# Designs tried in a protein design run: peptides against a protein of PDB entry 4PN1. Part 154

Target 1, 261 residues: chain A of PDB entry 4PN1
Amino acid sequence: KIEMNFLNKPIVPDTTKVISNFLTHYLITEPVEHVEIEAKLGTLIDLETQNRFEFPVMNETILNPEFNLRTRFESDMTASEHKYLNEFLNQAFRDSQKPGRLPFAYKHTKQVDLFYETEDNSRDKIRVSKNQSDNQVLACVKKRRVADLFLYCPNDAFDIRISISDELPVSMPSGNQQPSLTRLKDRVGYVHQEIKIDLTKTTQNDPVYDTTERHELEVEFGNIADLRDRAQKAKDGMEAPLFRRVQLFMDNVRILRREHS

## One batch from the design tools (peptide; made by RFdiffusion4, then SolubleMPNN)

Design b1_p23_4_s4 (from b1_p23_4, 11 letters changed)
Fold by OpenDDE base, seed 3:
Structure b1_p23_4_s4 (fold): chain B 261 residues (1-261), chain A 23 residues (1-23)
Amino acid sequence: as target 1 above (261 residues)
Amino acid sequence: ELAKKIEEEQKKLAESLEKKAYA
């Protein structure tokens, strides 16, 4: 007979607790109304060297936001890395269709994002998203970044930024307004157990830098209502449901950040 | 209930690690 430990009881990793507390704050304590919670794969860059920062740690580490570490986060990867991840996820999708597994859902979306300046000269722009094929309006929102949590991952291909955002629905811009920026998004979305994994190719025309492409991978909580319920239970002393959901989320992130060509 | 599920998963992991260590 094998036991988990000398108490034969489950233990919760400190990483899970820290992230759970972070999420609970913006779900319950100071609740964001239209909250989006996602993790992006990318690289923590040293502002002085412009290379990946080398922190004096040997494993996945949540960085303390109270310290200015003189870093920036770049949520981009090479086309080859992006392609590899796409192939990896396609295989995972296929494998999940086998009997006895929980299947992935799959969706391919091509959209155009139009950005408009606000009348109040707010720093936040209005984003109108349209389906590229028929120009149907999918969303009109003002997105505000509320908070970030950074994970340095020295043993993996990517570092992680977990972001809390508020996507406020707003009225469409007036017909006389011209967009200040236009982006094309080609998004391949995978959903497993209400965790969304999106591979996004973004094309943007810049008058100075010409056409640029960005390749991103995002992992998002697909059921915010359930997550909020779990967070409330955690505040009430029942933490296990929240810890389990956060663990699931982070395990998916960990799988993805380890993959590289 | 969920705590028990986590426990079962950790138990399975422990069993797997045991097999790897001694195989």
Scores: peptide ipSAE 0.006, ipTM 0.316, DockQ to the pose 0.021
Fold by OpenDDE base, seed 2:
Structure b1_p23_4_s4 (fold): chain B 261 residues (1-261), chain A 23 residues (1-23)
Amino acid sequence: as target 1 above (261 residues)
Amino acid sequence: ELAKKIEEEQKKLAESLEKKAYA
């Protein structure tokens, strides 16, 4: 007879607990009203070397935000990497349509984001998102980055930034106001078990630096209400539902960050 | 016990997938 450990009980990974606590803080303890929670694939850059950060660890590690490690996070990837991930996700989509699987949903969106300064000159800009084809307004929000949690992943192609953001719906800017910045977004979205996976190509025109293109992959919790409910249950002493959801989220992230051409 | 509940949820999901495979 084989037992899984000396207690013969399953255990929860420490990473899951740490992330769950982080999420619970901004879902319940100091709740963000219009919360967006996403993980982006990218690279932790050492500000001293301008290369990928090297830390004396051998596996996925959540960095302590209380320490200044002199790093920045770059959420960009190469076009080749982005294409590979797109092909990978397309295959995963196809495979999920087979009997016995839970299917992906798929959506392709092309939008333009117009950024406006606020009248109070706040750091947060108003973003108006429009459909590129018909200029229909999709959203008008003031987005604020609330918190970040960084995962250093030395064995994988990408590091991870988990971000808490507040997307406050706001009124449209006045008609006389001009956008300070315009971005085109070409987004391919996949949804599986209410986890959203988005591949985004962002084009930005700059009069000085010409047109720049960024390639991003993000994984987002697609059901915030459910996540908040799970977090509340965790605060009430039942942590398992939250841990399960975080584990699912992180497993998807882990799959993606391991993929490379 | 928390981990056990997680396992149970995963098991239920797996069982659901299995049922769909045979349906």
Scores: peptide ipSAE 0.005, ipTM 0.334, DockQ to the pose 0.021
Fold by OpenDDE base, seed 4:
Structure b1_p23_4_s4 (fold): chain B 261 residues (1-261), chain A 23 residues (1-23)
Amino acid sequence: as target 1 above (261 residues)
Amino acid sequence: ELAKKIEEEQKKLAESLEKKAYA
């Protein structure tokens, strides 16, 4: 007979606990009402060197937000990397359609995001999203970044930013107001077990930006209500459901950040 | 072989966590 360890009980990785606690705070303790929780693949850049930050660690490490490390996060990748991930996910999609598997859902969307300044001169802009083909309004929101958790991943192609955002639905801007920024998004979305994986090509139409095109990959919790329920159970002493969901999320992220051409 | 073992243990952990979710 083989046992897992000297207690013969499963053990939860510390990373899972830290992330779970982080999420629980913004789901339950200080709840964000219209919460969006996503992980973006990118690179932690040292502001002094303008190169990828280097830490004296050898594996995936959650950075302590209490320390200002003088970094920025670049949520971008090369076109080649993005293409590779798209092909990888397409194959994963196909494989998941086989008998005995849980299937991916797939959606391709092309939208235009119009950003408007707020009347209150808030730093947060109003985003109106429209379907690119018929100009149907898809959403009108004010997105506020609430918190970030950064993972330095020295062995992988990408570092990770987990972000908590509040996507507040708001009324449409006045018809006389012009957008300060227009962004075209070509998004390929994959959903597996209510985890959303989006590959997005963003074209910036604002001449102020040096980079006209960006390639992003994001992983999002697709069922916030369920996640909140799990977080509440965790606060009540039953942590396993939350840990399982966070582990699933992070495993998907880990798969993706390891894949590169 | 090591990868297989890790996957098996991960599967066991997942199953255990799921069982606890229904308990």
Scores: peptide ipSAE 0.007, ipTM 0.360, DockQ to the pose 0.037
Fold by OpenDDE base, seed 1:
Structure b1_p23_4_s4 (fold): chain B 261 residues (1-261), chain A 23 residues (1-23)
Amino acid sequence: as target 1 above (261 residues)
Amino acid sequence: ELAKKIEEEQKKLAESLEKKAYA
């Protein structure tokens, strides 16, 4: 007979607790009203070497935001890596349609994002999103990055940035205002158990560097109301529902960051 | 006990989502 430990009771991983506390802060303690919570796959770059950051750890590690490690995060991957992940997710989608499984939902969208400067010249830009086919306005928001949590993953192809953003709905810019930046997005979206997984190809025209293309993968909490409810319960002393939801989210992230051709 | 509650909550969530997906 095998027991899991000397108490024969499961335990909560420390990573789950740390992330749960981070989310609880911006959901409950200092609540962000129109919160978006996502994880992006990418690379922590050492600003001194311009190579991937090297830290003296041997596994997934949440970096302490109180320390300046002189790093930047690049939320990009190669076209081949992006294609591989797309094929992987397509197979996962097909497998989930089988009896006894919870099915993925699938959506393909093409949009253009127009960025406008604000009247107060704040760093926050107004983003107008339109459908590429008919130019219909999908959203007009002022997005503010509130906080980041970085996971250094030395054993995987990618590091992780978990970000908290505030997407404030705002009025459309005046008709005379020109966009400072235009970005085309081709997005393939997968949803499983209210967790959104998006593969995005972004094309941006730069007057200096010509046209650049980025390949991104993001994982997002698709039900913020439920997550906020779980976070509130955690604040009230019932942590299990929040821990489970965070564990589910992180397991999906871990699956994706380990996949490579 | 906490970990057990987490597992139970996960099971309940999965069951709930399954019911919604097949309704």
Scores: peptide ipSAE 0.007, ipTM 0.356, DockQ to the pose 0.024; fails the geometry check

Design b1_p23_5_s1 (from b1_p23_5, 6 letters changed)
Fold by OpenDDE base, seed 2:
Structure b1_p23_5_s1 (fold): chain B 261 residues (1-261), chain A 23 residues (1-23)
Amino acid sequence: as target 1 above (261 residues)
Amino acid sequence: SLPKSFYDEINEMIKKEIEKAKK
């Protein structure tokens, strides 16, 4: 007979606990009403060296936000890396269609995001998203990033930023306002067990810095209501459902950050 | 920056785990 450990009980990794607590804070303790929770693949850059940050650890490590490590996070990758991940996810999609598996859903979206300054000159901009094909308004929101949690992943191609954002629906800007910024987004989205995986190519036209293109991969919790319910249960003493959901999310992230061309 | 309350929750969680281990 084989047992899991000397207690013969499941044990929760510290990473799962810390992330679960982080999420619980912004879901329950200081709740963000229109919360978006996503992980982005990228690179922690050492501000002094302008190279990838090096820390004396040998595995996935959540960075303590209380310490100024003099880093920035670049949520970008090369076109080659992005293409590789797209191919990888396409294969995963195909494999998931086989009998006995839970299938991916797939969606390709092209949209334009128009950013407007608020009347109060707040730091937060209003984003109007439109479908590129028919110019139909998809959303009008005021998005604010609330918090970040960074994972340094020395053994993988990418580091991770988990972000909490507030996406408040707002009224359309007045017809007399011009957008301060326009972004084109080409997004390929995969959904598996309500975890969203998005590959996004973003093109931004800057009159000063010319056209810039970014390649991003995002992993998002697709069912916030369920996650909030799990977080509430955790606050009430039943942590297992939350831990399981966070573990699923993180395992998907771990799979993706290990893949590289 | 994360709110102070977040860190307090983490610290409380850690304390609870330590207390369990001493038992």
Scores: peptide ipSAE 0.005, ipTM 0.255, DockQ to the pose 0.085
Fold by OpenDDE base, seed 1:
Order: sequence, then C-alpha cells, then structure tokens
Structure b1_p23_5_s1 (fold): chain B 261 residues (1-261), chain A 23 residues (1-23)
Amino acid sequence: as target 1 above (261 residues)
Amino acid sequence: SLPKSFYDEINEMIKKEIEKAKK
C-alpha cells in the first residue's frame, strides 16, 4: 500500500494556498458584492526594457504585490496563438462529449461595448454592452478593478494575471452622452465544471493601443456563490473544498498556458 | 490528447478529505 506522505495526510501546494487566501479576502473578509474573478493569459513586461520581465526563478511564481517591479501586464497574444488555442479547445470540447466525460458547453457571442464618462469624471467608466447584431442592451455596469495577483511563468509562453473586479449595475447613460470608446468583441466561450474559458477578439480604436485588434484568453469562476460558500467554509477551518476548486481552476489555466503554437 | 496534470495525486487527496468531511 502507498501512503500520501509520512503523515498520510493531504498537503496542497503553497500556490494553491496563496491564491485561496487571496480569493477568500475578497469573497469573505472584505467582500466584493458583484465580484468577477478571472485569470488572463498575457505577458509581464519590464517597463525599462519593454521586453518580457525576467526574474531569477525557475517555476511558476506568485509575485508579491507589495513590491513594485516596474512591470505592466499585457493581456494579449498573437492571432496564431489565439487560433491554436481555439482549435485546442474545440478538440477538448469534442472529446468531452464522449461517454464517461463531463461535457463542455459552447457559446459564440458578438457584442459591442460602449464606454461612457461618469458625471464625477472617475476613472471607472460606465460600460454598456449590446448585442452586435440587433443592438439589444445586454448589460450596463461600472467595473472597478479591485485587486490583481500576478504569476510569473518562466517555463511557459504566457504569464498570468488573476483579477478581482466589482461589476456594479448602473443606470443607462443619458441619450445625449457620446461614448468615449467603442469596442467590438467576438467571443467564443467554453464552460466546463462551471469554469468559463473565453477566447475574445477585440477591435477598438484607441491611440493608446498599438494594434486595433487584440486576442485574449480568460478563465473565470462561473459559480461565485459556490466559491463564496467554499471560502466561508475555509474561514471556518474546512479548507479542502476551496483548495479543490482553486486547484481545478489553476490546472485549467496551466493546461492552456502550456498549449501554444 | 489533453495534457495530464502534475497534481492528480493531490486532487485525489483533496477529494478524499471532502468525502471524510461529509461523513
């Protein structure tokens, strides 16, 4: 018989613990009401060199948010990388439909996001999302970025940003207001075990961006209520359910991070 | 085929703990 270790008790990676604690803080300790929790694939860029950040580590590493490393995160990939991931996920989708597997769900959406200035001129813009085909309003929110956790991944093509956001529902802007930014989104979404994986092509006209079209991959917790319950249990001393969900989430992220053209 | 996680054993251990907690 094989035992788990010399104590014969489960032990989880510290990465799982750190992320779990991070999530617990914004789910339970200082709860965000309309919370969105997602991981994006991208690149940590060194502001001095404008190249990918280099840190003296040999594996996936959560960066300490207390330190300013003079970096920015670019949530983007090449069209070829994006296409490869789409094909990869399509195959995963097909394989999951086989007997004995838990199936993916699939959805393709096209929407337009209109960003409006707020009356108080805050940095948090109002975003109106509409269906691109018929202009039906899908959502009107003010999104606030609450916190970020960055993972430097030296062995993979992409680094990771885990973000906590608050998406506050708000009233529609007045009809006389003009959007400051218009963004077109073409999104293919995959859902497996309540984890959402989205591939998004974004087109926008913003002088700040070098390219008109961006390619993004994001992984999101699809059941916040369940996650909050797990986090509460963790605060009460039962950590296993939360660790399991975080481990699942991160494994999916790691799979995607390893697959590239 | 899909890549295999390096944490399969850990996941199994966590599942076992969850089941214990339910009893």
Scores: peptide ipSAE 0.000, ipTM 0.195, DockQ to the pose 0.024
Fold by OpenDDE base, seed 5:
Structure b1_p23_5_s1 (fold): chain B 261 residues (1-261), chain A 23 residues (1-23)
Amino acid sequence: as target 1 above (261 residues)
Amino acid sequence: SLPKSFYDEINEMIKKEIEKAKK
């Protein structure tokens, strides 16, 4: 007979606990009403060197948000990396269709995002999202970044930013208002066990800079209601469901960030 | 003009193959 450990009980990784607590805060303690929770693959850049941040750790490490490490996060990747991840996810999709597996869902979306300034000149812009094909309005929101949690991943090709955002539904801008920015998004989306994985190519025209293209990979909790329920249970003393869900989320993130390494 | 889809052809091809395999 083999036991898990000397207590013969499951143990939760510290990373899972930290992230779970982070999420619980913005789900329950100071709840964000229209919360979006996503992880983006990217690179922590040292503002002093403009190179990837170097931290004296040897594995995945959550950075303490209370410290100003003078870093920025770049959520972009190369087209080659993006393509590789797309191929990887396509294969994962195919494999998941086999008997005995839980299948991925797949969706390809093309949309245009129009950004409008607010009347109060808030830094938060109103985003109107439309389908590129028929110009149907998909959403009109004011997105506010609430909090970030950064993971430095020295062994992988990418670092991770987990972000809490508030996507507040708002009324459409006035008809005479012009967008300050327009972005085209080509998104390939995969969903597995209510975890959304999106590969997004974003194109924007800058009057100063030529058309810029960005390639992003994001992982999002697809069922916020369930996550909130789990977080509430955690606050009530039953942490296991939340830990399991966070672990699933992070394992998916870890799989992705390890690719192309 | 809209930019070309990044991997549309490949992704659609894969989708079609999967659909065929399910028939």
Scores: peptide ipSAE 0.023, ipTM 0.447, DockQ to the pose 0.012
Fold by OpenDDE base, seed 3:
Structure b1_p23_5_s1 (fold): chain B 261 residues (1-261), chain A 23 residues (1-23)
Amino acid sequence: as target 1 above (261 residues)
Amino acid sequence: SLPKSFYDEINEMIKKEIEKAKK
């Protein structure tokens, strides 16, 4: 006879608990109305050395936001790394179409984002997203970053930033207003079990830095209503459903951050 | 107007596979 442990019941990893509590705060306790929850792959940079941050830990570690570690997060990777991840996800997609598996959904979108200054001169810009092919408006939002949680991953190619954002729908800018910034996005999206994985290539013209290209990978909770329901149950004492969903999300992130060319 | 993706060829191949699976 074999048992899992001396209690013969599952144990929840501490990482899962910490992240679950973080999410519950912004889903239930101080709820963000139009919440977006995503993890981005990138690099924690030491502001002093300008190299990847080094911390005296040997595995995935959530950094305490109460401490100033003198770091910045760069949500970018090389084109070759980005290509490798695209190939990896394409293979995962193909494998998931086989009998007995839950299939990925796939979507490729090309859009242009136009950023406008607000009339009240707030720091947040209005973003108008249009489909590149037919110039149809996809969204008009004012995005506010609410909170970040950083994971230092010394054994993997990338560190992780989990972010809480508020995407407030707003009216279109006036016709006489010109965009302050234009950004082109080429996005390949994969969805598996309502977890969304996006590979995004962003091109931006900057008067100072000329044309810049960014390669990003983000993992997002695709069903916020369900997640909010699970978080509410957790607040009411039933934590298992939330823990399971967070574990699924993090396992997908862990798979991706380990892959590199 | 939009820069071509570095991986467009690969992504087009997967689209073809999706189309085949629908038949």
Scores: peptide ipSAE 0.024, ipTM 0.502, DockQ to the pose 0.012

Design b1_p23_5_s2 (from b1_p23_5, 7 letters changed)
Fold by OpenDDE base, seed 1:
Structure b1_p23_5_s2 (fold): chain B 261 residues (1-261), chain A 23 residues (1-23)
Amino acid sequence: as target 1 above (261 residues)
Amino acid sequence: SLPKSFYDEINEMIEKEIEEAKK
């Protein structure tokens, strides 16, 4: 017979604890009302070299937000990488439909996002999302980025940004307002155990520059109410449910960032 | 009609499978 360790009890990695604390802060301590919590795959770019950031660590590392490392995060990948991940997730979807497994849900959507300036000239623009086929309004929100947590992943193709955002529902812009920016989104979405995985191809037309395309992969907590409840329990001294949920989330992220062409 | 993207090509088979499974 084997035991897990000399206590014969599960131990929580410090990465899980750090992320859990980060989430708890914006779920409970200073709660964001309309919170969105997502992880995006991308690359930490060194502003000096314009290449991927290099740090003297050998594994997944949460960067201390108190330090300015002179980096930017590029939430993008190549079309080929995006294609590979799409095929990978499709296979995962198929495998999950087998008996004894928890199934993925699948959804393919095409939408247009229209961005409008606010009357108060705030940095936060109003985003109107419409179905691309019939122009039905799907959402109208003002999104505010609240906080970011960056993970440097030297052994993988991608680094990770975990973001806390506030998506405030707002009224539609007046009919006389013109959008300052329009984005077309082709999104393939997967849901497994209330964790959302989205592959999004974004096309943006610039009046001055040529059309640009972006390929993004994001992983999102699909049940915020449950997550908030778990965070509250953690604040009350019962941390295990939150740790388990964060561990699940991060394991999914880790799977995805390891898969590449 | 919307222009076809690479997603349409990649996901055509899986979407057909999903529709067939609903029957």
Scores: peptide ipSAE 0.301, ipTM 0.853, DockQ to the pose 0.012; fails the geometry check
Fold by OpenDDE base, seed 3:
Structure b1_p23_5_s2 (fold): chain B 261 residues (1-261), chain A 23 residues (1-23)
Amino acid sequence: as target 1 above (261 residues)
Amino acid sequence: SLPKSFYDEINEMIEKEIEEAKK
């Protein structure tokens, strides 16, 4: 006879608890109305050395936001790394279409994002997203970053930033207003069990600087209503549903951050 | 409009597979 442990019941990893509590705060305690919750792959950079920071830990570690660690997060990767991840996800997609598996959904989108200054001169810009092919408006929002949680991953190619954002729907800018910034986005999206994985190549033309490209991978909770329900249950003492969903999310992130060319 | 990227080459293959699977 074999048992899991001396209690013969599952135990929740501490990382799962910490992240779950973080999410619960912004879902339930101080709720963000139009919440977006995503993890981005990137690098924690030491502001002094301008290299990847080296923390005195040996595994995945959530950094305490109360401490100034003199770091910045760069949500970018090389074109080669981005290509590799695209190929990896394509293979994962194909494998998931086989009998007995839960299939990925796949979508390739090309869009243009137009950024406009607000009339009140707020720091947040209005973003109008349009489909590149037919110029149809996809969204018009004012995005506000609410909170970040950083994971240092010394054994993997990337560190992780989990971010809470508020995407406030707003009216279209006036017809006489010109965009202050334009970005072209080529996005490949994969969805598995309501977890969204996006590979995005962003191209930005700057009149002062040369054309810049950014390559990003983000993992997002695709069903916020369900997540909020789970978080509410957790606040009411039933934590298991939330822990399971957070564990699924983090396992997907862990798979991706380990892959590199 | 959009610069040519590796996405077009890589993802055309999978998009073709998706279309074939729908038949």
Scores: peptide ipSAE 0.030, ipTM 0.608, DockQ to the pose 0.012; fails the geometry check
Fold by OpenDDE base, seed 5:
Structure b1_p23_5_s2 (fold): chain B 261 residues (1-261), chain A 23 residues (1-23)
Amino acid sequence: as target 1 above (261 residues)
Amino acid sequence: SLPKSFYDEINEMIEKEIEEAKK
């Protein structure tokens, strides 16, 4: 007979606990009403060297947000890396369609995001998202970044930013208002067990600067209500459901970031 | 007309497969 450990009980990795607590804070303790929780692959850049941040650790490490490490996060990757991940996810999609597996859902969307200034001149802009094909309004929100949690991943090509955002639905800007910024998005989206994985190519035209492209990979909790419920249960003393969900989320993130290691 | 992206090419096969599976 084999046991898991000397208690013969599952043990939760510390990373899972830390992230779970982070999420619980913004789900339950100081709840964000229209919360979006996503992880983006990117690079922690040392502001002093302008190179990837170097930390004296040998594995995935959550950085303490209380410390100013003089870093910035670049949520971007090369087109080549992005293409590779697309192909990888396509194969994962195909494999998941086989009997005995839980299938991925797939969606390819092209949209335009129009950004508008707010009347109060807040730094948070109103974003109107429209489908490029028929100009149908998909969303009109004011997105506020609430908190970030950074994971330094020395063994992988990418670091991770987990972000808490508030996507407040707002009314459409006045008809006479012009957008301050327009972004074209080509998004390939995958959903597996209510975890959303999006590959997004963003094209931005600047009248002053050349057209820039950005390639992002984001992993998002697709069922916030469920996550909030799990977080509440955790606050009430039953942590296992939350831990399991966070572990699933992070495992998906880890799979993706390892593909380029 | 929408700008053609490399993703259109990369995902053409999978999108065809999905459409065929719906038939």
Scores: peptide ipSAE 0.335, ipTM 0.862, DockQ to the pose 0.012; fails the geometry check
Fold by OpenDDE base, seed 2:
Structure b1_p23_5_s2 (fold): chain B 261 residues (1-261), chain A 23 residues (1-23)
Amino acid sequence: as target 1 above (261 residues)
Amino acid sequence: SLPKSFYDEINEMIEKEIEEAKK
């Protein structure tokens, strides 16, 4: 007979607990009403060396936000890496269509984001998203970053930033206002078990600094209501459902950050 | 105009596969 451990009970990894607590804080304790929770693949850059950050750890490590490690996070990758991940996800999509599997959903979206300054000159901008093909308004929101949690992943191609954002729906800007910034987004989206995986190519035209292109991969909780419910249950003493959902999310992230060309 | 994506051709193939699977 084989047992899991000397207690013969499941044990929750510390990483799962820390992330779960982080999420619970912004879902329940200090709740963000229109919360978006996503992980981005990228690189922790050492501000002193301008190279990838090096820390004396040998595995995935959540960085303590109370410590200034003199780092920045670059949520970008090369076109080659981005293409590889797209091909990888396409294959995963195909494989998931086989009998006995839970299938991916797939969507390709091309949109334009227009950013407007607020009347009060707040740091938060209004974002109007439109479908590029027909110019239909998809969303109008005021988005702000609430909190970040960084994972240093020395064994993988990418580090991770988990971000809590508030996406407040707002009215359209006045017709007299001009956008301060325009971004074109080409996004391929995959959904599996309500976890969203997006590959986004962003093009920004700057009259002064020329055109910049960014390649991003994002993993997002697709069912916030369910996640909030799980977090509430955790606060009430039943943590298992939350831990399971966080584990699923993180396993998907771990799969992706290990893949590289 | 939106610039052509580097993976447009690959994604178009996937989109065709999806469309064919729905028929």
Scores: peptide ipSAE 0.027, ipTM 0.651, DockQ to the pose 0.012

